# Peptides against a protein of PDB entry 2AZE, part 3

Target 1, 148 residues: chain A of PDB entry 2AZE
Amino acid sequence: AQECQNLEVERQRRLERIKQKQSQLQELILQQIAFKNLVQRNRHAEQQASRPPPPNSVIHLPFIIVNTSKKTVIDCSISNDKFEYLFNFDNTFEIHDDIEVLKRMGMACGLESGSCSAEDLKMARSLVPKALEPYVTEMAQGTVGGVF
Target 2, 101 residues: chain B of PDB entry 2AZE
Amino acid sequence: GRLEGLTQDLRQLQESEQQLDHLMNICTTQLRLLSEDTDSQRLAYVTCQDLRSIADPAEQMVMVIKAPPETQLQAVDSSENFQISLKSKQGPIDVFLCPEE

## One batch from the design tools (peptide; aimed at target 2 D77 E80)

Design b1_p8_6_s1 (made by RFdiffusion4, then SolubleMPNN; from b1_p8_6, 5 letters changed)
Fold by OpenDDE base, seed 2:
Structure b1_p8_6_s1 (fold): chain B 148 residues (1-148), chain C 101 residues (1-101), chain A 8 residues (1-8)
Amino acid sequence: as target 1 above (148 residues)
Amino acid sequence: as target 2 above (101 residues)
Amino acid sequence: VKSEVRTL
């Protein structure tokens, strides 16, 4: 009985660890797809334009986005060396990291929400190594971790 | 029996975890390849048009913050306090505004 | 206004 109890504790421990790793893997897959898709998009766009965009017209990763209503009053204080910034808003704001921005741009093909079209899924699969394709499919179907 | 069942479960979980580790290693390798490829990094950018698709500058003010690694970000978004504090240890922070047009 | 903020 005690032996079984010990194994049950270990089982639960491993299940939790696996759950965490599944989440991490899904995020890694989304990042990979998003980055590769972004690069591919931009490469194609530059080829079509026969030139890169103006250097000051683009923002390279990494970055974060802060947005708020245009009616929001913002006070900004900056240190002389620009090492410190303080923003005070009179209303709510939103912060988004670059990965979230890419997801909202559709760069992750809707996998993040399980909203992949057939074309999106095809694109997603094409942007990962073969070994990851089954997992991408499971993500699109919402069946990741169904074995557990 | 109960013991045999649990033992089998643990073996199966071990195999599952090993598979996850393998897949994660593949992913991290791919990400490293992207980060180490100069051309890929050159192409890893978003445009003002992209930013407008996320938050239209006509309705929302959109700031882009590029901060060095290990920069501390403190954000308070409560009913009476709305604040963002940035503290870099490795260099200047750069802030950009997305124009309306 | 944020004088040190650059417009894209």
Scores: peptide ipSAE 0.105, ipTM 0.908, DockQ to the pose 0.040
OpenDDE base, seeds 1, 3, 4, 5: peptide ipSAE 0.105, 0.094, 0.099, 0.105; ipTM 0.906, 0.907, 0.907, 0.908

Design b1_p8_6_s2 (made by RFdiffusion4, then SolubleMPNN; from b1_p8_6, 4 letters changed)
Fold by OpenDDE base, seed 3:
Order: structure tokens, then sequence, then C-alpha cells
Structure b1_p8_6_s2 (fold): chain B 148 residues (1-148), chain C 101 residues (1-101), chain A 8 residues (1-8)
């Protein structure tokens, strides 16, 4: 019947929306873990050093990274007010945002790839509210995808 | 029947989505609290050593871009065109290199 | 070939 067909279409639409929200939630969890872990690391390091790092030796979030071969020739054009930049490269380059950098640093505890040691998982769980711990566990096991 | 089954499925999916929304709200709240905490923002940094650990400056040049919100970045990476364009409307853009160790 | 547009 037409009514059943309409509900089946709606069912599929809701399933797709849930799938999208699951992906968004996972990314938010990773961002939270990475950020808190970074802050914790730096706090501990500064305590051990008994001083903050030199101001110009650190890069505060947010930022973007561009990397290329040291042999790559780069031409840079900058407007007088520094509002506009144009970079021309003679070879390929890569762009990474700060979140990706944190993941590669291990700040997300390997949770992004479901490759967590027992210690990594323990750290990850400790950096989220209790309500999120079960989801972190599922992410570590690669079992996210079920319907609540 | 079939209609009853579909109706029940939709109700269950609605409940599941509400649970996801709740968890997402928790995450968003936590991230907001971190962004509003002065000490957390002070400590939210990486070092050049960190960058060297993921992109060895012995072989790779690492450039850092600090730009105001809503800055447009356009990148083209093809065999004939390798270009990055930045346009800010809210202030100057800062670019610097990560030195070799 | 990559063509990307980002908002920072």
Amino acid sequence: as target 1 above (148 residues)
Amino acid sequence: as target 2 above (101 residues)
Amino acid sequence: VKSQVFTL
C-alpha cells in the first residue's frame, strides 16, 4: 500500500540521518579527547619545567599546516595589509588542520583508527564524561553502528 | 502487520536519534567549556618539536598558517597547478616556518 | 588532482 511505501521511505531517511549523526558524534568525541589530552600534557610539562615555554616557541590552536619537500620552490605574494596571500609551488604539497595534527601526535589515543592499547583506552575514557564512556569503548572496538 | 511493524521501527529510530542528540549535546557542551576556559586555551598549543615528529623538517618544509575566523583557503594541487590562496576579512594572516631541529 | 576550498 502507498502508506507502507511512504513509511519505508521515511525509515530509510531516518536511518541515513542517524548514520550521519553517529559520524559527527565520533568526531566530536575525538576532538574532545585530543584537546583535553593536549592540555593535560602541556600542563604537566610546564609544571616539570617550572615555567611556561617561550612565547614564540609554541603554536596555539587553531592553525593550519602546509608541508612540502624542502626542494619545493615556493613563491609567496602578500598584500600590504596581510589580508591576502598567494602561494605558488613547483611541486605537490599537503594541508593538515590542527585536529589532524593532534590525531597524528597520538592525542586521540589511537581511538580514531580503533587502535588503542589498554592504556590508551583508559586515558580516552578518563577524558570524557561518564555518559560517553560506553561510546568510547565501542569506538575502540570498532563496533559503532548499532542503533540505540 | 507490515504497517504496524514500520510504525514501531520509526518510533524506535526516533528514540535512538534522541539518544544521539543527547550525547552530541554533551560533547558540544564540553568543547564549549574548554573554549571558554582561559587556562585551557593558554595550554592549547603544540610545539615545533611536535610538528617535527609528524613531518620531519629534515626532509619536509613545514609552514604554519594562523588566520582569523572565516578566512577563505583555496588550494589547487594538480600536475600543472600547485597553489594556495588565502583571503581574510577579519584581520591579518600570520605565516611562519617551523625550524629544523 | 586535488581542488580544495576551506574556511579557517
Scores: peptide ipSAE 0.126, ipTM 0.907, DockQ to the pose 0.723
OpenDDE base, seeds 1, 2, 4, 5: peptide ipSAE 0.054, 0.109, 0.042, 0.044; ipTM 0.903, 0.905, 0.903, 0.903

Design b1_p8_6_s3 (made by RFdiffusion4, then SolubleMPNN; from b1_p8_6, 4 letters changed)
Fold by OpenDDE base, seed 2:
Structure b1_p8_6_s3 (fold): chain B 148 residues (1-148), chain C 101 residues (1-101), chain A 8 residues (1-8)
Amino acid sequence: as target 1 above (148 residues)
Amino acid sequence: as target 2 above (101 residues)
Amino acid sequence: VKSKTITL
């Protein structure tokens, strides 16, 4: 009886660990798809333009985005060496990391929300190694949890 | 019995976790390959047009922060205080504003 | 301490 109880505790521990790893894997897949899709998009665009964009017209990863109403008053204090910044806003703001920006741009093909068209899913599958394709499919269907 | 069932469950969970680990290793390898490829990194960018599609500067001010790794970010967003604090240890932080046009 | 912003 006690042995069974111990094993049940261990079982629950492992289930939780697996759940966490599933979440991590999904995020890694989304990142991979988003990055590769972004690179592919830009490569194609540059080929069509026959030149790269002006250096100061693009923002390379990594980056963070902060947005707020144009009416928001922002006070910015910067150290002399630019190592420290302090922004004070008089209203709410939003912060987004580059991955979130890419997702909102559709670079993850809607896989992050299970909103993949057939073409989106095809693209997503094409951007991952073969071993990950089944998982991408499951993510699109929202059935990943049933695999393990 | 109960013991045998639990033992079997644990074995199955171990196999599942090993499969997850394998897939994660594949993913991390792919991401590392991207990070090590200079051409890919050159092409890993967004434009102001991209940012406008997310938050139009006509209505929203869009600020881009380029900071070195391990930069500390502290944000407070409440009715009483709206603040962002950045502290870098590895180099200067750059801040850009995305124009409306 | 000063304010500095770069506009693209």
Scores: peptide ipSAE 0.055, ipTM 0.901, DockQ to the pose 0.041
OpenDDE base, seeds 1, 3, 4, 5: peptide ipSAE 0.051, 0.051, 0.048, 0.053; ipTM 0.901, 0.901, 0.901, 0.901

Design b1_p8_6_s4 (made by RFdiffusion4, then SolubleMPNN; from b1_p8_6, 4 letters changed)
Fold by OpenDDE base, seed 3:
Structure b1_p8_6_s4 (fold): chain B 148 residues (1-148), chain C 101 residues (1-101), chain A 8 residues (1-8)
Amino acid sequence: as target 1 above (148 residues)
Amino acid sequence: as target 2 above (101 residues)
Amino acid sequence: VTSKVFTL
């Protein structure tokens, strides 16, 4: 009885770890798709324009953005070496990392919410190695969760 | 019996976890390749137009922060205070605004 | 330390 109980505890531990790894894998897949899609988009755009954009007109990854009302008063204190910043706002703000920005731009093809058109899914599959295609399909269908 | 069943389940779970680890390694490898490719690095950018598409600058101010790896970020968003603190260990932090137009 | 106030 005690032996079985020990194995049941271990079983539950492994199931939880697998669940966590599934979430991590999904995020990694989304990042890969988003990055490759972004690079592809920009490559085509520069080809069409026959030149790259002006250097100071683009924001290279990585970055984060902070957005707040234009009416928000912001006090910014900066160290002399620019290693330390302190921002004080008089109202609420939002912070978004570059990955979230890419998702909102549609660079992850709506896969993050399982809201892919046929074309979106085709694009997503084309941006991952063959071994990952079945998992991308499962993500789009919302069927990820079972242990394979 | 019950013991045999549990033992078999654990073996199957181990196999499944190994498959997940393999797929994760594939993903991390692909991401490393992207980060090491000079052309990909050059093309890994968004524009102010992109940012305006997700945050309307007519109503919102959009501030961009570029900080070195391992930069500490602390944010407080409450009724009493609204604050962001940044502390870099590897170099200067760059902050700029995205123009409205 | 340099302090700047922003209001847009």
Scores: peptide ipSAE 0.076, ipTM 0.902, DockQ to the pose 0.039
OpenDDE base, seeds 1, 2, 4, 5: peptide ipSAE 0.045, 0.050, 0.039, 0.047; ipTM 0.901, 0.901, 0.900, 0.902

Design b1_p8_7 (made by RFdiffusion4)
Pose (drawn by RFdiffusion4):
Structure b1_p8_7 (pose): chain A 148 residues (1-148), chain B 101 residues (1-101), chain P 8 residues (1-8)
Amino acid sequence: as target 1 above (148 residues)
Amino acid sequence: as target 2 above (101 residues)
Amino acid sequence: VASLKLSR
C-alpha cells in the first residue's frame, strides 16, 4: 500500500506534465501555422502590384495590442530612456497578443477552435511537417484530451 | 495486483511523454528555423487593415507596444482606476497608434 | 502574452 501510494503520486505528477505539454504542443503548432500563413500572405501580396508596403503602414512581430474606448482617458508617463512606461486608464481596456491577433485574422485556419473548412484544414496540414500531421488532425476534431 | 497496475501505467505515461517531447522538439525546431530566416522575418508583419478586423480605429482606440524580450508588463485593478506598467530591464520600448481615426 | 480584459 505504501509503495502503491508512491507510484500513484508519481503517476499523477506525470499526468500533469503530459496535460501541460499537450496544451504547449497545440499552441506551438498554431503559432507555426499562423506565422507561416502570415508570411505567405504577405509574400503573395508583395507580388500583386509591386513596391513593398510603406514602413509606417506595417507592424512587424513581435508586438502587443492594447485597445480601449476612443473616449477612455489615458495618462502616459515615460522614463528618460523610455525603458519604463506607465499608463492610467479611466475605463476598461483589452490587451491582445500578436498570436491572438493572427488567430483572429484566421491565420491559424480556424484550427484554434476546430472551425476548419476542408480548405482550411488542407492549408493547416501543408504548413506543418508530416510528423505533426496526426496531432493537427486531433486538434481539428477536438479529440486532443483523454491524456495519452 | 495494483502495484503492477501502477507500474504498467507509469510505462505507458513514460512512452507517451517521450513521444510528446519528440513532437515538441520538431515543433520548436520549425519555429527556430522561422526566426533564423531573414526573408520570413522581413515578411512577418501585419497591416493597419489587419488590426481592423479585430478592432478598427473608427470606434475604438488601438495601441501597439513593442518591447524587447524579457520586459515586464504589470496590469492593475485599483480601487478606482486601471493601469498598465511596462518595465524593460534592457533596451527601450516603443508605443504608437493606428492611422484611420 | 495572454489576452487580458479588466473591467468592473

Design b1_p8_7_s1 (made by RFdiffusion4, then SolubleMPNN; from b1_p8_7, 3 letters changed)
Fold by OpenDDE base, seed 1:
Structure b1_p8_7_s1 (fold): chain B 148 residues (1-148), chain C 101 residues (1-101), chain A 8 residues (1-8)
Amino acid sequence: as target 1 above (148 residues)
Amino acid sequence: as target 2 above (101 residues)
Amino acid sequence: MKSLTLSR
C-alpha cells in the first residue's frame, strides 16, 4: 500500500526528469545542426567568392540581438571601460540569442518546429553522428518520447 | 502484482534515462569539437543580410551585442519601464547597429 | 558614464 505509493511517486519523478533531459537533448541536437549547417553554408559561399568576406561585414558567434521599432528612442549609458551598459527605451523591444537567430534563418532545417521537407530532413541527418539519426527522425515526426 | 509492475517500470525508466545520457554525451562531444576547431569557428558567422531577412531594418532597428562570457543581462519590458542592463566581468562589451542596406 | 541617444 504505502510502498506502492512511494514507488508511484518515484516513477513520476523519473518521468519528469526524463522529459527534461529529452528537451535538453533536442536543444543540443538543434544547436549542432544549426552550427554545422551555418559553417557549411559559409564555407561554400567563400569558396565560390574565392575569398572570405570583409572582416567588418560579418558577426561571429556568440552574439545577442536587440530589435525594436525604428521609431523607438534609445538612451544609452556606457561606463568608461565599457564593462557596463544601460539602455532605456521609450517603447517595447525584443531580445534574441544567436541560436534563435540561426533557427529563424532555417539553419536547423525546420526541425525545431517539426516542419521539415524531405530535403531538410536529409540535410539534418547528414549533420549528426549516426547514433543521433533516429532521434532526429523522431523530432521531425513529432514522436519523441512516445514510448514513455 | 502492482508492486512488481511498478518495480519493472522503474527499471525500464532507468535504462531509458541511461540511453538519453549517452546520446547527450555524444552531442556535447560534437559541440566541443566544433568549439575547438579554429576553421569552424572562423566560419561561424552571420551577415547583416541574414539579420535583415529575419528583422527588416526598414521596420526594425537591429542592435548587435558582443559580450564576453559570464556577462550579466537584465531586461525589463513593461508599460512603465523599458530597460536593458549589461554587466561584464571579463572584458569590454561591444555594441553596434546593423545598417538598413 | 557616457550617455548616448540613438534613433532612426
Scores: peptide ipSAE 0.181, ipTM 0.906, DockQ to the pose 0.046
OpenDDE base, seeds 2, 3, 4, 5: peptide ipSAE 0.168, 0.176, 0.105, 0.157; ipTM 0.906, 0.906, 0.904, 0.906

Design b1_p8_7_s2 (made by RFdiffusion4, then SolubleMPNN; from b1_p8_7, 3 letters changed)
Fold by OpenDDE base, seed 3:
Structure b1_p8_7_s2 (fold): chain B 148 residues (1-148), chain C 101 residues (1-101), chain A 8 residues (1-8)
Amino acid sequence: as target 1 above (148 residues)
Amino acid sequence: as target 2 above (101 residues)
Amino acid sequence: MKSLVLSR
């Protein structure tokens, strides 16, 4: 009885670890798709324009954005060496990292929410190695509920 | 019996975890390749137009923060305190606003 | 620390 109980505890521990790794893998897949799709989009755009965009007109990854109402008053204090910043707002704000921005731009093809069109799914599959394609399909279907 | 069943389950879970680890290694390898490719680095950017597309350009101000790795970010968003603190140990922090459309 | 106007 004690031996079986020990194995039951271990079983539950492994199941939880697998669940966590599944979540991590899905996020890694989304990042890969988003990055590759972004690079592909920009490459095509620059080819069509026959020149790169002006240097100060683009934001290279990585970055963080803060958005707030245009009516929000912001006070910014900065150290002399620019190593330290302090922002005080008089109202609420939102913070988003670059990955979230890419997702909202559609760079992850709607895979993050399981809302992929046939074309979106085709694009997503084309941006990952062959070994990951089945997992991308499962993500799109919302069927990543199994042990594997 | 019960013991044999549990033992078999644990073996199957081990195989599943190994497969997940393999797929994760593939993903991390691909991401490293992207970060090491000069052309990919050059093309890994968004525009102010992109940022305006995900926020209401008429109502929202968008501020961009570029900070070195390991920069500390502390944010407080409560009814009485709205604050963001940044502290870098690896270099200066750059902050700028996206122009209005 | 000093107040700074954000650049565009």
Scores: peptide ipSAE 0.050, ipTM 0.902, DockQ to the pose 0.038
OpenDDE base, seeds 1, 2, 4, 5: peptide ipSAE 0.044, 0.046, 0.043, 0.038; ipTM 0.901, 0.902, 0.902, 0.902; seed 1 fails the geometry check

Design b1_p8_7_s3 (made by RFdiffusion4, then SolubleMPNN; from b1_p8_7, 3 letters changed)
Fold by OpenDDE base, seed 1:
Structure b1_p8_7_s3 (fold): chain B 148 residues (1-148), chain C 101 residues (1-101), chain A 8 residues (1-8)
Amino acid sequence: as target 1 above (148 residues)
Amino acid sequence: as target 2 above (101 residues)
Amino acid sequence: MKSLRLSR
């Protein structure tokens, strides 16, 4: 009885670990798709324009953004060497990393929500190695979570 | 019996985890290749238009932060205090506002 | 430290 109980505890531990790794893999896949899709978009745009955009008109990864109401007043203290910043807001704010920005731009093809069109799914599959395609399909169907 | 069933389950879970690890290795390799490709990194950018598409400056102020790796970010968002603290160890931090138009 | 006030 005790032996079985110990094995059941171990089983649960392994299931939880697998679940965590599944979440990590999904995020990695989304990052890969988003980055490659962004690069393709920009490459095409630059080819059509026959030149790169002005350097001060683009924001290279990595970055984060902070958004707040346009009515929000921000007091900022900056060290002389610009190594330290302190922002005080008079209202709430939101912080988003570059990956979240790319997702909201549609660079992950809607795969992040498991809701993408057939065309989006085709694009997503084309941006990953063959070995990852089945997992992309599962993400699109919302069926990820089972044990292999 | 129960013991045999659990033993089999554990073996199957081990195999499943190994397959998962393999897929993760493939994915991390792809991400590494992207980070090492100079042309890809040159093209890894968004525009102010992109940011406006997800956070309209007509309603929202959008501040962009470019910070070196390992920069510490601490945020407090409460009814009594709204604060962001940035501390870099590897270089200066750049902050700018996205234009409204 | 330098202090700035930002608003739209």
Scores: peptide ipSAE 0.303, ipTM 0.910, DockQ to the pose 0.046
OpenDDE base, seeds 2, 3, 4, 5: peptide ipSAE 0.284, 0.300, 0.284, 0.292; ipTM 0.910, 0.910, 0.910, 0.910

Design b1_p8_7_s4 (made by RFdiffusion4, then SolubleMPNN; from b1_p8_7 with A2K K5V)
Fold by OpenDDE base, seed 2:
Structure b1_p8_7_s4 (fold): chain B 148 residues (1-148), chain C 101 residues (1-101), chain A 8 residues (1-8)
Amino acid sequence: as target 1 above (148 residues)
Amino acid sequence: as target 2 above (101 residues)
Amino acid sequence: VKSLVLSR
C-alpha cells in the first residue's frame, strides 16, 4: 500500500539521519577525549617542571599545521595588515587541523582508529562522563552503529 | 501487519535518535565547559616536540598558522598548482615555524 | 614570509 511505502521512505530517512548523528557523536567524543587528555598531560608536565613552558615554545589551540619537504620552495605574499596570505609551493604539501594533530599525538588514545590498548581504553573512559562510557567502549571495539 | 511493523520501527528509531541527541548534548556541554575554563585553555597547547612527532622538521618544514575565527582557507594541491590562500576578516594571521632542533 | 620561529 502507498501508506506503507511512505513510511518506508520515512524510515530510510530517519536511518540516514541517525547514521550521520552517530558519526558526529563519535567525533565529539574524540574531541573531548583529546582535549582533556592534552590538558592533563600538560598540567602534569608543568607540575613536574614546577613552571609553565616559555610562552614562545608552545602553540595554543586552535591552529592548523602545514608541512612540506624542506626542499620545497615556498613563495609567500602577505598583506600589510596580515589579513591575507598567499603561499605558492613548487611541490605537494599537507594540511592538518589541530584535532588531527592531537589524534596523531595519541591524545584520543587510538580510539579514532579502534586501536586502543587496555590502558588507552581506560584513559579514554576516564575522560568522559559516565553516560558516554558505553559508547567509548563500543568505539574501541568497532561495534558502533547499532540502533539504540 | 506491515503497517504496524513500520509504525513500530519509526517509534524505535525516534527513541534511538533521542538517545543520540542526549549523548551529543552531554558532549557539547563538556566541550563548552572546557572552552570556558581559563586554566584548561591555558593548558590546551602543543609543543615543538609534539609537532616533530607528527612531521619532523629535519625532513619537513613545519608551519603553524593561527588565524582568527571565520578565516577563509583555500588550498590547491595538484600536479599543476600548489597553493594556500588565507583571508581573515577579524584580525591578523600569525605564522610560526617549528625549528629543526 | 615574515614568520616567527618557535623557541626550542
Scores: peptide ipSAE 0.036, ipTM 0.903, DockQ to the pose 0.037
OpenDDE base, seeds 1, 3, 4, 5: peptide ipSAE 0.035, 0.034, 0.034, 0.036; ipTM 0.901, 0.901, 0.902, 0.903

Design b1_p8_8 (made by RFdiffusion4)
Pose (drawn by RFdiffusion4):
Structure b1_p8_8 (pose): chain A 148 residues (1-148), chain B 101 residues (1-101), chain P 8 residues (1-8)
Amino acid sequence: as target 1 above (148 residues)
Amino acid sequence: as target 2 above (101 residues)
Amino acid sequence: TTTHTFTL
């Protein structure tokens, strides 16, 4: 019984590591797909009607987004060297990642929520190496859990 | 008995984790190659029209933050106001708005 | 007061 207790806690410790690693694997696959999709969208758009986009109308990754109501008062304070910043808000604001932005743009082909059309899924499968194809299929069905 | 049952479980979980690590290894390698790729990095950007479909600078205000790696972001819910603090240990941080308002 | 810290 004593030895069984030790094996059970070890089992539960491993089950926790696998559960964390599955979520990490899924996020990484989405990033890999989203990044590669964004790059190919821009590579194609730069063909159509030549001259690359003006530098001010473009934002390179990595970045963070903060949005609030147009009315919301913001107080900005900056350190000399611009290493430190402080923002005060008199209302609710939202903070979003670039990956989350890319997902909402549909760059991950709806795979973030299994919301893929046949074409979306085909696109997602082609942007990932063959060894990762089964796991992409698992993500598309939502049958990722059960903890293997 | 149960001891063999738990030992067999530990074996299944060991093999499953080795497989997951392998796939993560392939996955992070793909991401490393993308970060080392100059043409992809040059093309890894979003337009102002992109940031619109997720929050347009017509009704809502949009702020873009670009801080070097390892910088800290603290968000605070005071008794009366909200705050965001950015502390970069190395390198300056950049902040700007979106053109359409 | 509630605070949240993130490392970028």

Design b1_p8_8_s1 (made by RFdiffusion4, then SolubleMPNN; from b1_p8_8, 6 letters changed)
Fold by OpenDDE base, seed 5:
Structure b1_p8_8_s1 (fold): chain B 148 residues (1-148), chain C 101 residues (1-101), chain A 8 residues (1-8)
Amino acid sequence: as target 1 above (148 residues)
Amino acid sequence: as target 2 above (101 residues)
Amino acid sequence: EKVEVRTL
């Protein structure tokens, strides 16, 4: 009886660890898709334009986005060496990382929100190694979470 | 019996975790390859148009921050205090503004 | 000091 109880505790621990790894894998897949899709988009755009965009017109990853109302007053203070910044706002703001930006741009093909069309899913599958394609399909269907 | 069932469950969970680890290794390898590819990194950028699609500059100010690794970011967003502080140890912090059109 | 931000 005690042995069974110990094994049940271990089972639960393993189940939770698997759940955590599933979440990590999903995020990694989304990052891979988003990055590859972004690179592909930009490569195609530059080829059509026959030149890269002006250097000051683009932001390379990684970056952070801060947005707030246009009415928000912002006071920005910096150190002389630009190693330290302080922003004071008179109202609420939002912070987004580059991955979130890419997702909102559709670079993850809507896979992150379960809003993945057939064409989006096809694109997503094409941007991952074959071994990951079944998992991408499961993500699109919302069926991730079971035991392999 | 109960013991046999639990033992079998643990074996199955082990196999499932191994499969997950394998997939994660594949994915991590792909991400590493992207990071090591100079051309891919050159093409890993967003434009002002992209940022406008996320937040309308007519309604919101959009600021972009590029900070070196290990930069400390502290944000306070409460009714009494709205503040962001950045402290870098490896180099200067760059801040950009997406213009309104 | 106020920072001068580069416009994209």
Scores: peptide ipSAE 0.181, ipTM 0.913, DockQ to the pose 0.040
OpenDDE base, seeds 1, 2, 3, 4: peptide ipSAE 0.178, 0.040, 0.096, 0.059; ipTM 0.912, 0.906, 0.909, 0.907; seed 4 fails the geometry check

Design b1_p8_8_s2 (made by RFdiffusion4, then SolubleMPNN; from b1_p8_8, 6 letters changed)
Fold by OpenDDE base, seed 4:
Structure b1_p8_8_s2 (fold): chain B 148 residues (1-148), chain C 101 residues (1-101), chain A 8 residues (1-8)
Amino acid sequence: as target 1 above (148 residues)
Amino acid sequence: as target 2 above (101 residues)
Amino acid sequence: VKVEVRTL
C-alpha cells in the first residue's frame, strides 16, 4: 500500500521530467535545423555571388533584436566603455533572440509550428543525424509523446 | 498486481527517458560541432533584409544588440515603465539600427 | 525614429 503510493509518486515525477525533456529536445532539434539551414543558405548565396558579403552588411550570431513602433521615442544612455546600456522607451517594445528570428525566417522549416510542407520536412530531415529523423517526423505530425 | 504494474511502468519510463537523453546528447553534440567549426560560424549570419522580412522597419524600428556572453539583460515592459538595461562583463556591447532600405 | 543618446 505505502510502497505502491511511493511508486505512484515517483511515476508522476518521471512523467513530468520526461515531458520537460521532450520540450527541451524539440527546441534543440529546431535550433540545429535552423542553424544548419542558415549556414547552408548563406554558403549557397556566397557561391552564387562568387564572394562573401561585406563584413558590415551582415549580423553574425548571436544577437538580440528589439523592435518597437517607429513613433516610439527612445532614450539611450551608454557608458564610456560601452559596457552598460540603458534604454528608456515611451511605449511598448519587443525583444527577440536570434533563434526566434531564425524560426520566423523559416530556417526551422516550419517544424516549430507543425506547418511543414513536403519539401520543408525533407529539408528538416536532411539537416539532422539519422537518429533524430523519426523524432523530426513526429514533430511534424504532432505525435510526439503520444504514449505518455 | 498493482505493485508489479507500477514497477513495470517505472522501467518503461526509464527506458523512454534514456532514449530522450541519448537524442538530446546527439543534438548537443551537433550544436557544439557547429560552434567549433570556423566556416560554419563565418556563415552563421543574417542580413538586414532578413530582419526586414520579419519586422519591417517601415512600420517598426529594429535595433540589433551584439553583446558578449554573460551579458545581463533586464527588461521592463509595463504601462508605467518601458526599459531595457544591459550590463556586460566581458566586453563592449554593440547596438545599431537596421536600415529601412 | 527619435533616439537620444547620452552618457552614463
Scores: peptide ipSAE 0.313, ipTM 0.911, DockQ to the pose 0.043
OpenDDE base, seeds 1, 2, 3, 5: peptide ipSAE 0.309, 0.278, 0.297, 0.284; ipTM 0.910, 0.909, 0.910, 0.910

Design b1_p8_8_s3 (made by RFdiffusion4, then SolubleMPNN; from b1_p8_8, 6 letters changed)
Fold by OpenDDE base, seed 1:
Structure b1_p8_8_s3 (fold): chain B 148 residues (1-148), chain C 101 residues (1-101), chain A 8 residues (1-8)
Amino acid sequence: as target 1 above (148 residues)
Amino acid sequence: as target 2 above (101 residues)
Amino acid sequence: PKVVVRTL
C-alpha cells in the first residue's frame, strides 16, 4: 500500500545517491592515477637529464587553460593589483582545467573512457592502493555499478 | 512479500553505500598525501610541449591562468559575446601565453 | 595571436 510506495521512493533516492557517489569516486581515482603518473614521468625525466627543468619552462598544478583560434583577437583588461581580469574575445574559446589536460595527455591511462590497453591497465592498477584495484578493473571494463 | 523485499533492498543499498564511502575515504587520503608531499608537488607540472601535444599551436593559441584558491571564474560563450571574468580574493592572478615553438 | 592589454 502506501508504506510500500514510500519505500520504493526511498529506494530510488538511495540508488540515485549511490550513482552520484560512484561518479565522484571514479573522478577521484582518475585524479590520483593522473597525478601519480605525472609525478613518476617527470621524476624519471629529471633523473635522465640529471637536473630539473628551467623554472620558467614548466607549469605547476593547479592551472587553467584557455585556447582559441590564433586569429581570435583578445581584449584584456587587468586591475592594477592583478586581482581582476576581464577578457573579451571576438570569437569562441575553450576552457580546460588541469585534470582535463592530464587526461588528454594520457596520464589517466585511458581509464576515463574505458579504453585501456593491457599495459595501461597494469600501470593504472600500480598507482592505487590495493583496495581500489577492483574498482579500477571495473572502470576499464565499463562494468562499474553492475550489481545495483 | 513486497514489503519484505523492499526492506531487504534498502538494507543492501545501505551496505553498498557504506562500501563506497570507505573507498572514497581511501582515495581522498591518497590525494591528501600527494598534496602534503613537497617532492610530489615539485614534480606536479606540465610543459609547453605537453600543452602543444593536445592543442596544436599552428591552429590554436594557448593561454595559461595561474590563480590563487577561491578565485572566481565566469565565462560567456555565445554568438553575441565572448567573455571571461576572473576575480581573486587571495592574491594576484598570473596569465601567460605558451610559445608556438 | 592578437592580444591587447588594458588597465581596469
Scores: peptide ipSAE 0.440, ipTM 0.913, DockQ to the pose 0.043
OpenDDE base, seeds 2, 3, 4, 5: peptide ipSAE 0.426, 0.433, 0.440, 0.429; ipTM 0.913, 0.914, 0.913, 0.914; seed 4 fails the geometry check

